# Ledger of designs, part 97: peptides against a protein of PDB entry 4Z5W

Target 1, 305 residues: chain A of PDB entry 4Z5W
Amino acid sequence: IPDVFLELNKLWYFSAQSNLFNGEMPRSLSNSRSISLLSLRNNTLSGQIYLNCSAMTNLTSLDLASNSFSGSIPSNLPNCLRLKTINFAKIKFIAQIPESFKNFQSLTSLSFSNSSIQNISSALEILQHCQNLKTLVLTLNFQKEELPSVPSLQFKNLKVLIIASCQLRGTVPQWLSNSPSLQLLDLSWNQLSGTIPPWLGSLNSLFYLDLSNNTFIGEIPHSLTSLQSLVSKENAVEEPSPDFPFFKKKNTNAGGLQYNQPSSFPPMIDLSYNSLNGSIWPEFGDLRQLHVLNLKNNNLSGNIP

## One batch from the design tools (peptide; made by RFdiffusion4, then SolubleMPNN)

Design b2_p17_4_s2 (from b2_p17_4, 10 letters changed)
Fold by OpenDDE base, seed 2:
Structure b2_p17_4_s2 (fold): chain B 305 residues (1-305), chain A 17 residues (1-17)
Amino acid sequence: as target 1 above (305 residues)
Amino acid sequence: MPSFITSVDPNPVPRKP
């Protein structure tokens, strides 16, 4: 990428995703006063990620995902006072979340999917201080760590939480009950154990629940038949979606399906590939908005209602 | 196998050459 962004003093949006760009990010780009939206996703960019937050006063969205960047997570990003969305997926950091992210008040959406992030306890302890954080994607990190269950963890404004395919141990954490606005939860492909907690059914905005491929035992909580978002068409408040897409893998060899916003996911309960027992509650018939109920590969018995 | 969500395609379609 040429180092010409000083001349482009009116450039508000720069998208160069899915090209063959290599080398470092241009210094003039890292100092752009005009750029609000920056996407360099799916290139071969390398070197250290550096942004001059004192210069980049208009930066609101940053997508650097699927690049060959190295080194540390930029600890100065909280100084980018308007930065809302960050996609750092598939950047091999081999790092912890910087302590400075406690001060990241502008942050609304963060992804580190498959970024070799370590220490989930520290990550969640830090990120709970991001008062505006609505979307958090941490899939394919924290391999074999324990999902912290500390009740003091508080994500008050969290709408989307995805911590899938981490081989995480532990239980469904009680601190998620402190997120009453949660709409989408994916904890699939972990080693989570215990029972599915009944308080999940009190998350009135929860329309997508994936607990599949864990080690959950016991009965399906009857309270899941009372998920209000699945009973009635709530007016899905079009909350501003993150500026990065989501991908759901259907098959081992297929590409991921792209979802541009969380509301594009079909309303779903997936509890498949666990050790759940007991019956399917007939009151699942009350979930008139439910598109997918996946209970396969469990120890369920009785009649199908 | 069950699916999971990411913010990047785990199997990106090869860019058309």
Scores: peptide ipSAE 0.386, ipTM 0.801, DockQ to the pose 0.707
Fold by OpenDDE base, seed 3:
Structure b2_p17_4_s2 (fold): chain B 305 residues (1-305), chain A 17 residues (1-17)
Amino acid sequence: as target 1 above (305 residues)
Amino acid sequence: MPSFITSVDPNPVPRKP
């Protein structure tokens, strides 16, 4: 990418995703006062990520995902006072989240999916201070760590939490009960154990629950049959989506399905590939908005209602 | 194969050169 962005003093949107760009990010781009939206996703860019936040006063969205960047997560990003959305997926950091992210009050949407992030306890302790954080994607990190259950953790405004395929140990954490606006939860492909907690059924906005491919035991909590977002249409809170899309891998060698908004996911309960026992509750019939109920590969018994 | 949510395509179609 040429170093010409100093002359482009009116450039507010730069989208160069899905090209063959290599080398470092141009210094003039890292100092642009005009750019609000920056996407360089799916290139071969390298070096350290450096942004001059004192110059980049209009930066609101940053997508650098699927690049060959190296080094630490830029600790100065909280100084970008308008920065709301960050996609750092598929960047091999091999790092912890910086302590400076405690001050990241502009942050609304963050993804580190498959970014070699370490120390989930520190990550969640830091990110709980981001009062405007609504979307958090941490899939394919924290390999074989323990999901912290510390009741003091609070994500009051969290709507989307995705921590899939981390081989995480522990239980469904009680601190999630402090997130009453939670709409989408994916904890699939971990080593989570214990029972599924009844308080999950009190999350009135929860329309998508994936607990598949874990080691959960006991009965399906009856309270899941009372999820208000799945009983009634009235609770479909359309809220601002992150500027980055979501992808769900299909079992095919084809590309992942793209979902531009969390609301584009079908209403779902997936408890498949666990060790759950007992019966299927007849009251699952009350979930009139439910599109997918997946209970396969469990120890369930009795009659199908 | 694992089916989970990410913020990037896990299998980007190889760009034909």
Scores: peptide ipSAE 0.396, ipTM 0.814, DockQ to the pose 0.635
Fold by OpenDDE base, seed 5:
Structure b2_p17_4_s2 (fold): chain B 305 residues (1-305), chain A 17 residues (1-17)
Amino acid sequence: as target 1 above (305 residues)
Amino acid sequence: MPSFITSVDPNPVPRKP
């Protein structure tokens, strides 16, 4: 990428994703006063990620995902006072979340999907201080760690939590009950155990629940038949979606299905591939907004209502 | 088959040149 961004004093949006760019980010780009949205996703960029936050006063969105960057996660990013969205997926950091992220009050959406992030306990302890954090994607990290169940953890404004395919141990954490605005939860493809907690049915905005491919036991909580978002069509205020898309992998050899916003996911309960027992509650018939109910590959019995 | 959500395509189809 050429070092010409000082001359581009009106450049608000720079989108150069899915090209063949190599080398480092130009110094003039890291010092741009005009850029609000920067996307360099899916290139071969290398070196250390550095942004001059004192210069980049208009930066609101950063997508550097799927690049060959090395070194540490930039600890100075909280100084970018307007930075809301970060996508650092598929960057091999082999690191913990920086302690400085406790001060990241502008942060609304963060992804580290498949970025070799370590220490989930430290990550959640840090990120809970991000009071405006609404979307958190941590899929394919924390391999074989334990999902902390510390009741003091608080993600008050969290709407989307995705921590899939981490081989995480533990139970569904009680601190999620402190997130009353939660709309989408994906904890699939872990080693989570115990029972599915009844308090999940109290999350009135929860329209997408994926607990599939775990080791959950016991009955399906009857409270899931009373999920308010699935009973009635709430006029969900269209909140601004993250500036990065979501992808759902269905097949090993096919591309992921792209979802541009969380509301593009079908209303779903997926409890498949567990060890759940008991009956299917007839009151699942009250979930008039539900598109997908997946209960396959469990130990369920009785009549199908 | 694994079905989970990410913020990147796990198998980006190569853009046809």
Scores: peptide ipSAE 0.390, ipTM 0.820, DockQ to the pose 0.646
Fold by OpenDDE base, seed 4:
Structure b2_p17_4_s2 (fold): chain B 305 residues (1-305), chain A 17 residues (1-17)
Amino acid sequence: as target 1 above (305 residues)
Amino acid sequence: MPSFITSVDPNPVPRKP
């Protein structure tokens, strides 16, 4: 990428995703006063990520995902006072989340999906201080760590939590009950155990629940049949979606399906590939907004209602 | 195959050269 961003003093949006750019980010780009949205996703950019937050006063969105960047997570990002969205997925940091992120009050959406992030306990302890954090994607990190169940963790404004495919141990953490605005939860492909907690059915905005491919036991909580978002079309105020898309792989041979908004996911309960027992509650019939109920590969018995 | 949500394509279509 050429070092010409000083001359581009009106450049508000720079999207150069899915190209063949290599080398480092040009210094003029890291000092751009005009850029609000920067996307360099899916290139071969290298070096350390450095942004001059004192210069980049208009930066609101940063997508550097799927690049060959190295080194630490930039600890100065909280100084980018307008920075809301960060996508650092598929960057091999081999690092912990910086302590400075406790002060990241502008942060609304964060992804480190498949970024070799370590220490989930520290990560969640830090990120709970981000009062405006609505979307958190931590998939493919924290390999074989324990998901902290510390009740003091509070994500008051959290709407989307995705911590899939981490081989995480532990139980469904009770601190999620402190997130009443939660709309989408994906904890699939872990080693989570215990029972599915009944308080999940109290999350009135929860329209997408994926607990599949874990080691959950016991009955399906009857409270899941009363998930208000799945009973009635509440006009969920479409809050501003993250500036990065989501991807879900359906089939072995297909590319990942792109979802530009969390609302583009079908309303779903996926409890498949667990050790759940008991019956399917007839009251699942009350979930008139539900598109996908996946209970396959469990120990369920009785009649299908 | 594992089907979970990410913020990047798990199987990016090979960039057309």
Scores: peptide ipSAE 0.412, ipTM 0.824, DockQ to the pose 0.663

Design b2_p17_4_s3 (from b2_p17_4, 8 letters changed)
Fold by OpenDDE base, seed 3:
Structure b2_p17_4_s3 (fold): chain B 305 residues (1-305), chain A 17 residues (1-17)
Amino acid sequence: as target 1 above (305 residues)
Amino acid sequence: MSSFLTSVNPDEVERTP
C-alpha cells in the first residue's frame, strides 16, 4: 500500500479487503486524521500493528483480520476515543489482552477469533471494565484453559458472547447471570462439564443458545421452556450490530454461512453432543419463536412429546 | 457435526505472501 494518505485529507472510509497487499501499514495511514472506517482484512500485511491514536481522532471501526501481523496487541488502542469496533480475528499475537483495555470505554464490539490469545481469566477481568461492550468474540483461543466462574465478573451490557472451540474446562459460569441483555451465547466445542444451570432460562433476551459439543450431564433445565424471547416476538431488541459479520463454521465443505447482524440468526437451542439425560419437556411447545431445537447425541429417554 | 461462530469466514483461503 503506498504512503500517500497525508494528501487524502478528506478520506473517511478506506476499504481494501481481500486483496494481495503485503508489507507494513503505511505511516501516513496510521496517522490519518480523516479516516473513520478502516478495513484491511484478508491481505498479507505484516509487522506490528501501530496506530497513532492522537492523530486518528475520527477512527470508529478497525478491521485488520486475516493478516500476517505479529507482536503484541497495541496497548494504546484505548486512546482512540471514538474507536467502537475492532476485528483482530486470525492475527497470531501469542499474547494476553493489555491491561490498558480496562479504560476502553468507546469499545462496543471486539473479536479476537483465532488470534492465539492466552489467559482467559485476565482477558475477562480486563474486558468487564469496558462499560459499552456489547459483542465479544473469543473463539479458537485459550486452549485447554479453565473458564473462570468468579461471581464478581460483570458484563452488564453484553448482548453477544462467543467463546467456542477453546477446549475450555469448567462449568457454565454464574457471572453470565449478571448479563440480562444477553441475546446470543455460544460456548460450543469446549470441555465444559456439570449441569446446565436453571438461571439461563431467566435471560429474557436470549434467543440463540449453543452449548453443543461439551460434557454436560443431568437433565435439560425446565426453565429453558420459559425463555421469553422464544415465547413472544415483543422482546426482539433491534440494537446496533458490530461492523464485522459473523460466520457459522459448518463441518461440511459448504462455505460458512454469513450473518451481518445478531438478529439474522434463527432462534435456536443447540444442546447436541453432550451427556444429557431425562426427558424432553412438553413445554418446549410453548417456544413459538424457536426455529431450531437440536438435542442429538445425548442420553435422553422417554417419549418425544 | 455441530457448528460454532466466528467473526471471519472459516473457508477464507489463507493468503500466503
Scores: peptide ipSAE 0.375, ipTM 0.833, DockQ to the pose 0.598
Fold by OpenDDE base, seed 1:
Structure b2_p17_4_s3 (fold): chain B 305 residues (1-305), chain A 17 residues (1-17)
Amino acid sequence: as target 1 above (305 residues)
Amino acid sequence: MSSFLTSVNPDEVERTP
């Protein structure tokens, strides 16, 4: 990428995604005062990620995903006072979340999906201080770690939590009950155990629940049949709109489904590929907004209602 | 098989530098 961004003093949006750009980010780009939206996703950019937050005062969105960046997660990003959305997916950091992210007041949406992030306990402890955090994607990190169940963890404004395919151990953590605005939860493809907690049914905004491919046991909580977002349309909660899309990865070589916003997800309960027993509750019929109920590959019995 | 969510396109060919 040419080092010409000093001349582009009115450039608000720069998208150069899905090209063959190599080398480092231009210094003039890292110092741009005008840029609000920066996407360099899916290139071969290398070197250390550096942004001059004192210069980049208009930066609101940063997508650097799927690049060959090396080094540490830039600890100065919280100084980018308008920076709301960060997509650092598929950047091989091999690092922990910086402690400085405790001060990331502007942060609303963060993805580190498949970024070799380590220490989920530290990551969640840090990120809980991001009081404006609405969307958190941590899929394909923390391999074989334990999902912390510390009740003091609090994500007050969290609407989307995705921590899939981490081989995480533990149980569904009680601290998620402190996120009453949670709309989407994906904890699929882990090694989570225990029972599915009844308090999940108290998350009145929860319309998408994926707990598939775990080791959950016991009955399906009857409280899931009373999820208000799935009973009635009237609870249209404002959805988080991260500046990065979501992708549904299928284990088949069939193409990933892209979802540009959380509203594009079909209302879903996926509990498939567990060890759940008992009956399918007839009251699942009350979930008039539910599009997908996936209970396959369990130990369920009785009549199909 | 069930699926999981990411923020990356799984069909994006990893570009070699």
Scores: peptide ipSAE 0.374, ipTM 0.833, DockQ to the pose 0.600
Fold by OpenDDE base, seed 4:
Structure b2_p17_4_s3 (fold): chain B 305 residues (1-305), chain A 17 residues (1-17)
Amino acid sequence: as target 1 above (305 residues)
Amino acid sequence: MSSFLTSVNPDEVERTP
């Protein structure tokens, strides 16, 4: 990428995604005063990520995903006072979340999906201080770590939590009950155990639940038949979606489904590929907004209601 | 088959430098 962004003093949006750009980010780009949205996703960019946050005063969205960047996560990003959305997916940092992210008050959406992030306990302890954090994607990190169950963890404004395919051990953490605005939860493809907690049915905004491919036991909590967002349409809080899309990885050679907004997800309960027992509750019939109920590959018995 | 969510296209060919 040429080092010409100083002359581009009116450049507000720069998207150069899905090209063959290599080398480092040009210094003039890292110092751009005009850029609000920067996407360099899906290139071969390398070196360390450095942004001059004192210069980049208009930066609101940063997508650097699927690049060959190396080194640490830029600890100065919280100094980018307007930076809301960060997509660092598929960047192999081999790092922990910086302690400076405790001060990241502008942050609303963060993805580190498949970024070799380590220490989930530290990551969640840090990120809970991001009071405006609504979307958190941590899929394909923290390999074989334990999902912390510390009740002091609090994500008050969290709407989307995705921590899938981490081989995480532990149970569904009770601190999620402190996130009453949670709309989407994906903890699929882990090694989570125990029972599915009944308080999960108290999350009145939860319309998408994926607990599939775990080691959950016991009965399906009857409280899931009372998920208010799946009973009635009235609670669809249209909130600003993250500036990065979501993708559903299918285990089949059928292409990944892209979802540009969380509202584009079908209302879903996926509890498949567990060791759940007991009956299917007839009251699942009350979930009139439910599009997908996936209970396959469990130990369920009785009549289908 | 069950699927999980991510913020990148899972079918996106890894661009090697």
Scores: peptide ipSAE 0.366, ipTM 0.830, DockQ to the pose 0.573
Fold by OpenDDE base, seed 5:
Structure b2_p17_4_s3 (fold): chain B 305 residues (1-305), chain A 17 residues (1-17)
Amino acid sequence: as target 1 above (305 residues)
Amino acid sequence: MSSFLTSVNPDEVERTP
């Protein structure tokens, strides 16, 4: 990428995604005062990620996903006072989240999907201080770690939590009950055990629940039949979606489905591929907004209501 | 088969340098 961004003093949006750009980010780009949205996703960019946050005063969105960047996660990003959305997916950091992210008050949406992030306990302890954090995607990290169940963890404004395919051990963590605005939860493709907790049914905004491909036991909590978002069509306040899309990875060679906003997901309960027993509650018939109920590959018995 | 969510296209061909 040429070092010409100093002259481009009116450049607000720069998208160079899905090209063949190599080398480092040019210094003039890292010092741009005008750029608000920057996407360099899906290139072959290398070197260390460096942004001069004192210069980049208009930066609101950063997508650097699917690049060959090396080194540490840039610890100075919290100094970018308007930076809301970060997509660092498929950057192989082999690192922990920086302690400086405790001060990242502008942050609303973060993805580190498949970025070789380590220490989930430290990551969650740091990120809970991001008071405006609404979307957190940590899929394909933390391999074989334990999902912390520390009741002191608080993600008060969290709406979307995705921590799938991490081989995580533990149980559904009680600290999620402190996230009353949670709309989407994906903990699928882990090694989570125990029972599904009844307090999940108290998450009145929860319309998408994926607990599939775990080792959950016991009965389906009856409280899931009372999920308010699935009983009644609430006028979902259209909140600003993250500036990055979501993708549904199927284990089949069938193409990934793209979802540009959380509201584009079909209302779903997926409890498939567990060791759940007991009956299907007839009161699942009260979930008039539910599009997908997936209970396959369990130990359920009785009549289908 | 069950599926999981991510923020990257799983079918996005890794651009080799």
Scores: peptide ipSAE 0.373, ipTM 0.839, DockQ to the pose 0.607

Design b2_p17_4_s4 (from b2_p17_4, 8 letters changed)
Fold by OpenDDE base, seed 3:
Structure b2_p17_4_s4 (fold): chain B 305 residues (1-305), chain A 17 residues (1-17)
Amino acid sequence: as target 1 above (305 residues)
Amino acid sequence: SSSFLTSVNPEEVERLP
């Protein structure tokens, strides 16, 4: 990418994703005062990520996913006072989340999916201080760590939490009960154990639940039949979605389904590939908004209602 | 089919240089 962005003093949006750009980010780009949205996703860019936050006063969205960047996560990003959305998926950091992210009050949406992030306990302890954080994607990190269950963790404004395919140990964490606005939860492809907690049915906005491919035992909590968002057609509050799309990775070589916003997901309960026992509750028939109920590969018994 | 969510297209092959 040429170092010409100083002359482009009116450039508000720069989108150069899915090209063959290599080398480092141009210094003039890292100092641009005009850019609000920057996407360089799916290139061969390298070196360390450096942004001059004191110069980049208009930066609101940053997508650098699927690049050959190296080194630490930029600790100065909280100084970008308008920065709301960050996609750092598929960047091999081999790092912890910086302590400076405790001060990241502009942050609304963050993804580190498949970014070699370490120490989930520190990551969640830091990110709970981001009061405006609505979307958090941490899939394919924290390999074989324990999902912290510390009741003091609070994500009050969290709407989307995705921590899939981490081989995480532990139980469904009680601190999620402090997130009453939670709409989407994916904890699939872990080593989570214990019972599915009844308080999940008290999350009135929860319309998408994936707990598949874990080691859960016991009965399906009856409280899941009373999920308000699945009983009644609540007006899905069109709240600002992240600027990055979501992708459903299928284990088949068939292309991942793209979802541009959380509201585009079909209402779903997936509890498949566990060790759940007991009956299917007849009251699942009350979930009139439910599109997908997946209970396959469990130890369920009795009649199908 | 077992599936999980990400923020990157899984078909975005890391274009090795």
Scores: peptide ipSAE 0.391, ipTM 0.820, DockQ to the pose 0.558
Fold by OpenDDE base, seed 5:
Structure b2_p17_4_s4 (fold): chain B 305 residues (1-305), chain A 17 residues (1-17)
Amino acid sequence: as target 1 above (305 residues)
Amino acid sequence: SSSFLTSVNPEEVERLP
């Protein structure tokens, strides 16, 4: 990428995604005062990620996903006072989240999907201080770690939590009950155990629940039949979606489904591929907004209501 | 088929240099 961004003093949006750019980010780009949205996703960019946050005063969105960057996660990003959205998916950091991210008050949406992030306990302890954090995607990290169940963890404004395919151990963490605005939860493809907790049914905004491909036991909590978002069509306040899309990875090589907004997901309960027992509650018939109920590959018995 | 969510297209192969 040429070092010409100093002359481009009116450049607000720069998208160079899905090209063949190599080398480092040019110094003039890292010092741009005008750029608000920067996407360099799906290139072969290398070197260390460096942004001069004192210069980049308009930066609101950063997508550097699917690049060959090396080194540490840039600890100075919290100094970018308007930076809301970060997509660092598929960057092999082999690192922990920087302690400086405790001060990242502008942050609303973060993804590190498949970025070789380590220490989930430290990551969650740091990120809970991001008071404006609404979307957190940590899929394909923390391999074989334990999902912390520390009641002191608080993600008060969290709406979307995705921590799938991490081989995580533990149980559904009680600290999620402190996230009353949670709309989407994906903890699928882990090694989570125990029972599904009844307090999940108290998450009145929860319309998408994926707990599939775990080792959950016991009965389906009856409280899931009273999920308010699935009983009644609440006027979902169209909150600003993250500037990055979501992708549904199927285990089959069939193309990933893209979802540009959390609201584009079908209302779903997926509890498939567990060891759940007991009956299907007839009161699932009260979930008039539910599009997908997936209970396959369990130990359920009785009549289908 | 069971599936999980990410923020990147799974088919975005790292364009090997």
Scores: peptide ipSAE 0.402, ipTM 0.825, DockQ to the pose 0.565
Fold by OpenDDE base, seed 4:
Structure b2_p17_4_s4 (fold): chain B 305 residues (1-305), chain A 17 residues (1-17)
Amino acid sequence: as target 1 above (305 residues)
Amino acid sequence: SSSFLTSVNPEEVERLP
């Protein structure tokens, strides 16, 4: 990428995603005063990520995903006072979340999906201080770690939590009950155990639940039949979606489904590939907004209601 | 088919440098 961004003093949006750019980010780009949205996703860019946050005063969205960047996560990003959305997926950092992210008050959406992030306990302890954090994607990190169940963890404004395919041990953490605005939860493809907690049915905004491919036991909580978002078509206030899309990885088909907004997800309960027992509650019939109920590959018995 | 969510296209081949 040429070092010409100083001359581009009116450049507000720069998207150069899905090209063959290599080398480092040009210094003039890292110092751009005009850029609000920067996407360099899906290139072969390398070196360390450095942004001059004192210069980049208009930066609101940063997508550097699927690049060959190395080194630490830029600890100065919280100084980018307007930076809301960060996509650092598929960057192999081999790092922990910086302690400076405790001060990241502008942050609304963060993804480190498949970024070799380590220490989930530290990551969640840090990120809970991000009061405006609504979307958190941590899929394909923290391999074989334990999902912390510390009740003091609090994500008050969290709407989307995705921590899939981490081989995480532990249980469904009770601190999620402190996130009453949670709309989407994906904890699939872990080694989570115990019972599915009944308080999960108290999350009135929860329309997408994926707990599939775990080691959950016991009965399906009856409280899941009373999930308000699935009973009634409440006008979920379309809060601003993250500037990065979501992708559903299917095991069998190469084609990931792209979802540009969380509202584009079908209302779903997926509890498949567990060790759940007991009956299917007839009251699942009350979930009139439910599009997908997946209970396959469990130990369920009785009549199908 | 079991699936999980991510913020990147799974078909994005890891572009090795």
Scores: peptide ipSAE 0.389, ipTM 0.822, DockQ to the pose 0.516; fails the geometry check
Fold by OpenDDE base, seed 1:
Structure b2_p17_4_s4 (fold): chain B 305 residues (1-305), chain A 17 residues (1-17)
Amino acid sequence: as target 1 above (305 residues)
Amino acid sequence: SSSFLTSVNPEEVERLP
């Protein structure tokens, strides 16, 4: 990428995604005062990620996903006072979340999906201080770690939590009950155990629940049949709109489904590929907004209602 | 489900430099 961004003093949006750009980010780009939205996703950019937050005063969205960046997660990003959305997916950091992210007040949406992030306990402890954090994607990190269940963890404004395919151990953490605005939860493809907690049914905004491919036991909580978002349409809660899309990765090499916003997800309960027992509750019939109920590959018995 | 959510397009092959 040419080092010409000093001349582009009115450039507000720069998208150069899905090209063949290599080398480092131009210094003039890292110092751009005008850029609000920066996407360099899906290139071969290398070197250390550096942004001059004192210069980049208009930066609101940063997508650097799927690049060959090296080094640490830039600890100065919280100084980018308008920076709301960060997509650092598929950047091989091999690092922990910087402690400085405790001060990341502007942060609303963060993805580190498949970025070799380590220490989930530290990551969640840090990120809980991001009071404006609505969307958190941590899929394909923390391999074989334990999902912390510390009740003091609090994500007050969290609407989307995705921590899939981490081989995480532990149980569904009680601290998620402190996120009453949670709309989407994906903890699929882990090694989570225990029972599915009844308090999940108290998350009145929860319309998408994926707990599939775990080791959950016991009965399906009857409280899931009373999820208000799935009973009535009237609870149209404002959805988080991160400046990065979501993808539903299928285990088959067939193309992932792209979802540009959480509203594009079908209302879903997926509890498939567990060790759940008992009956399918007839009251699942009350979930008139539910599009997908996936209970396959469990130990369920009785009548199908 | 045979699927999970991410923010990465699975078709985005890591372009080797």
Scores: peptide ipSAE 0.389, ipTM 0.822, DockQ to the pose 0.569

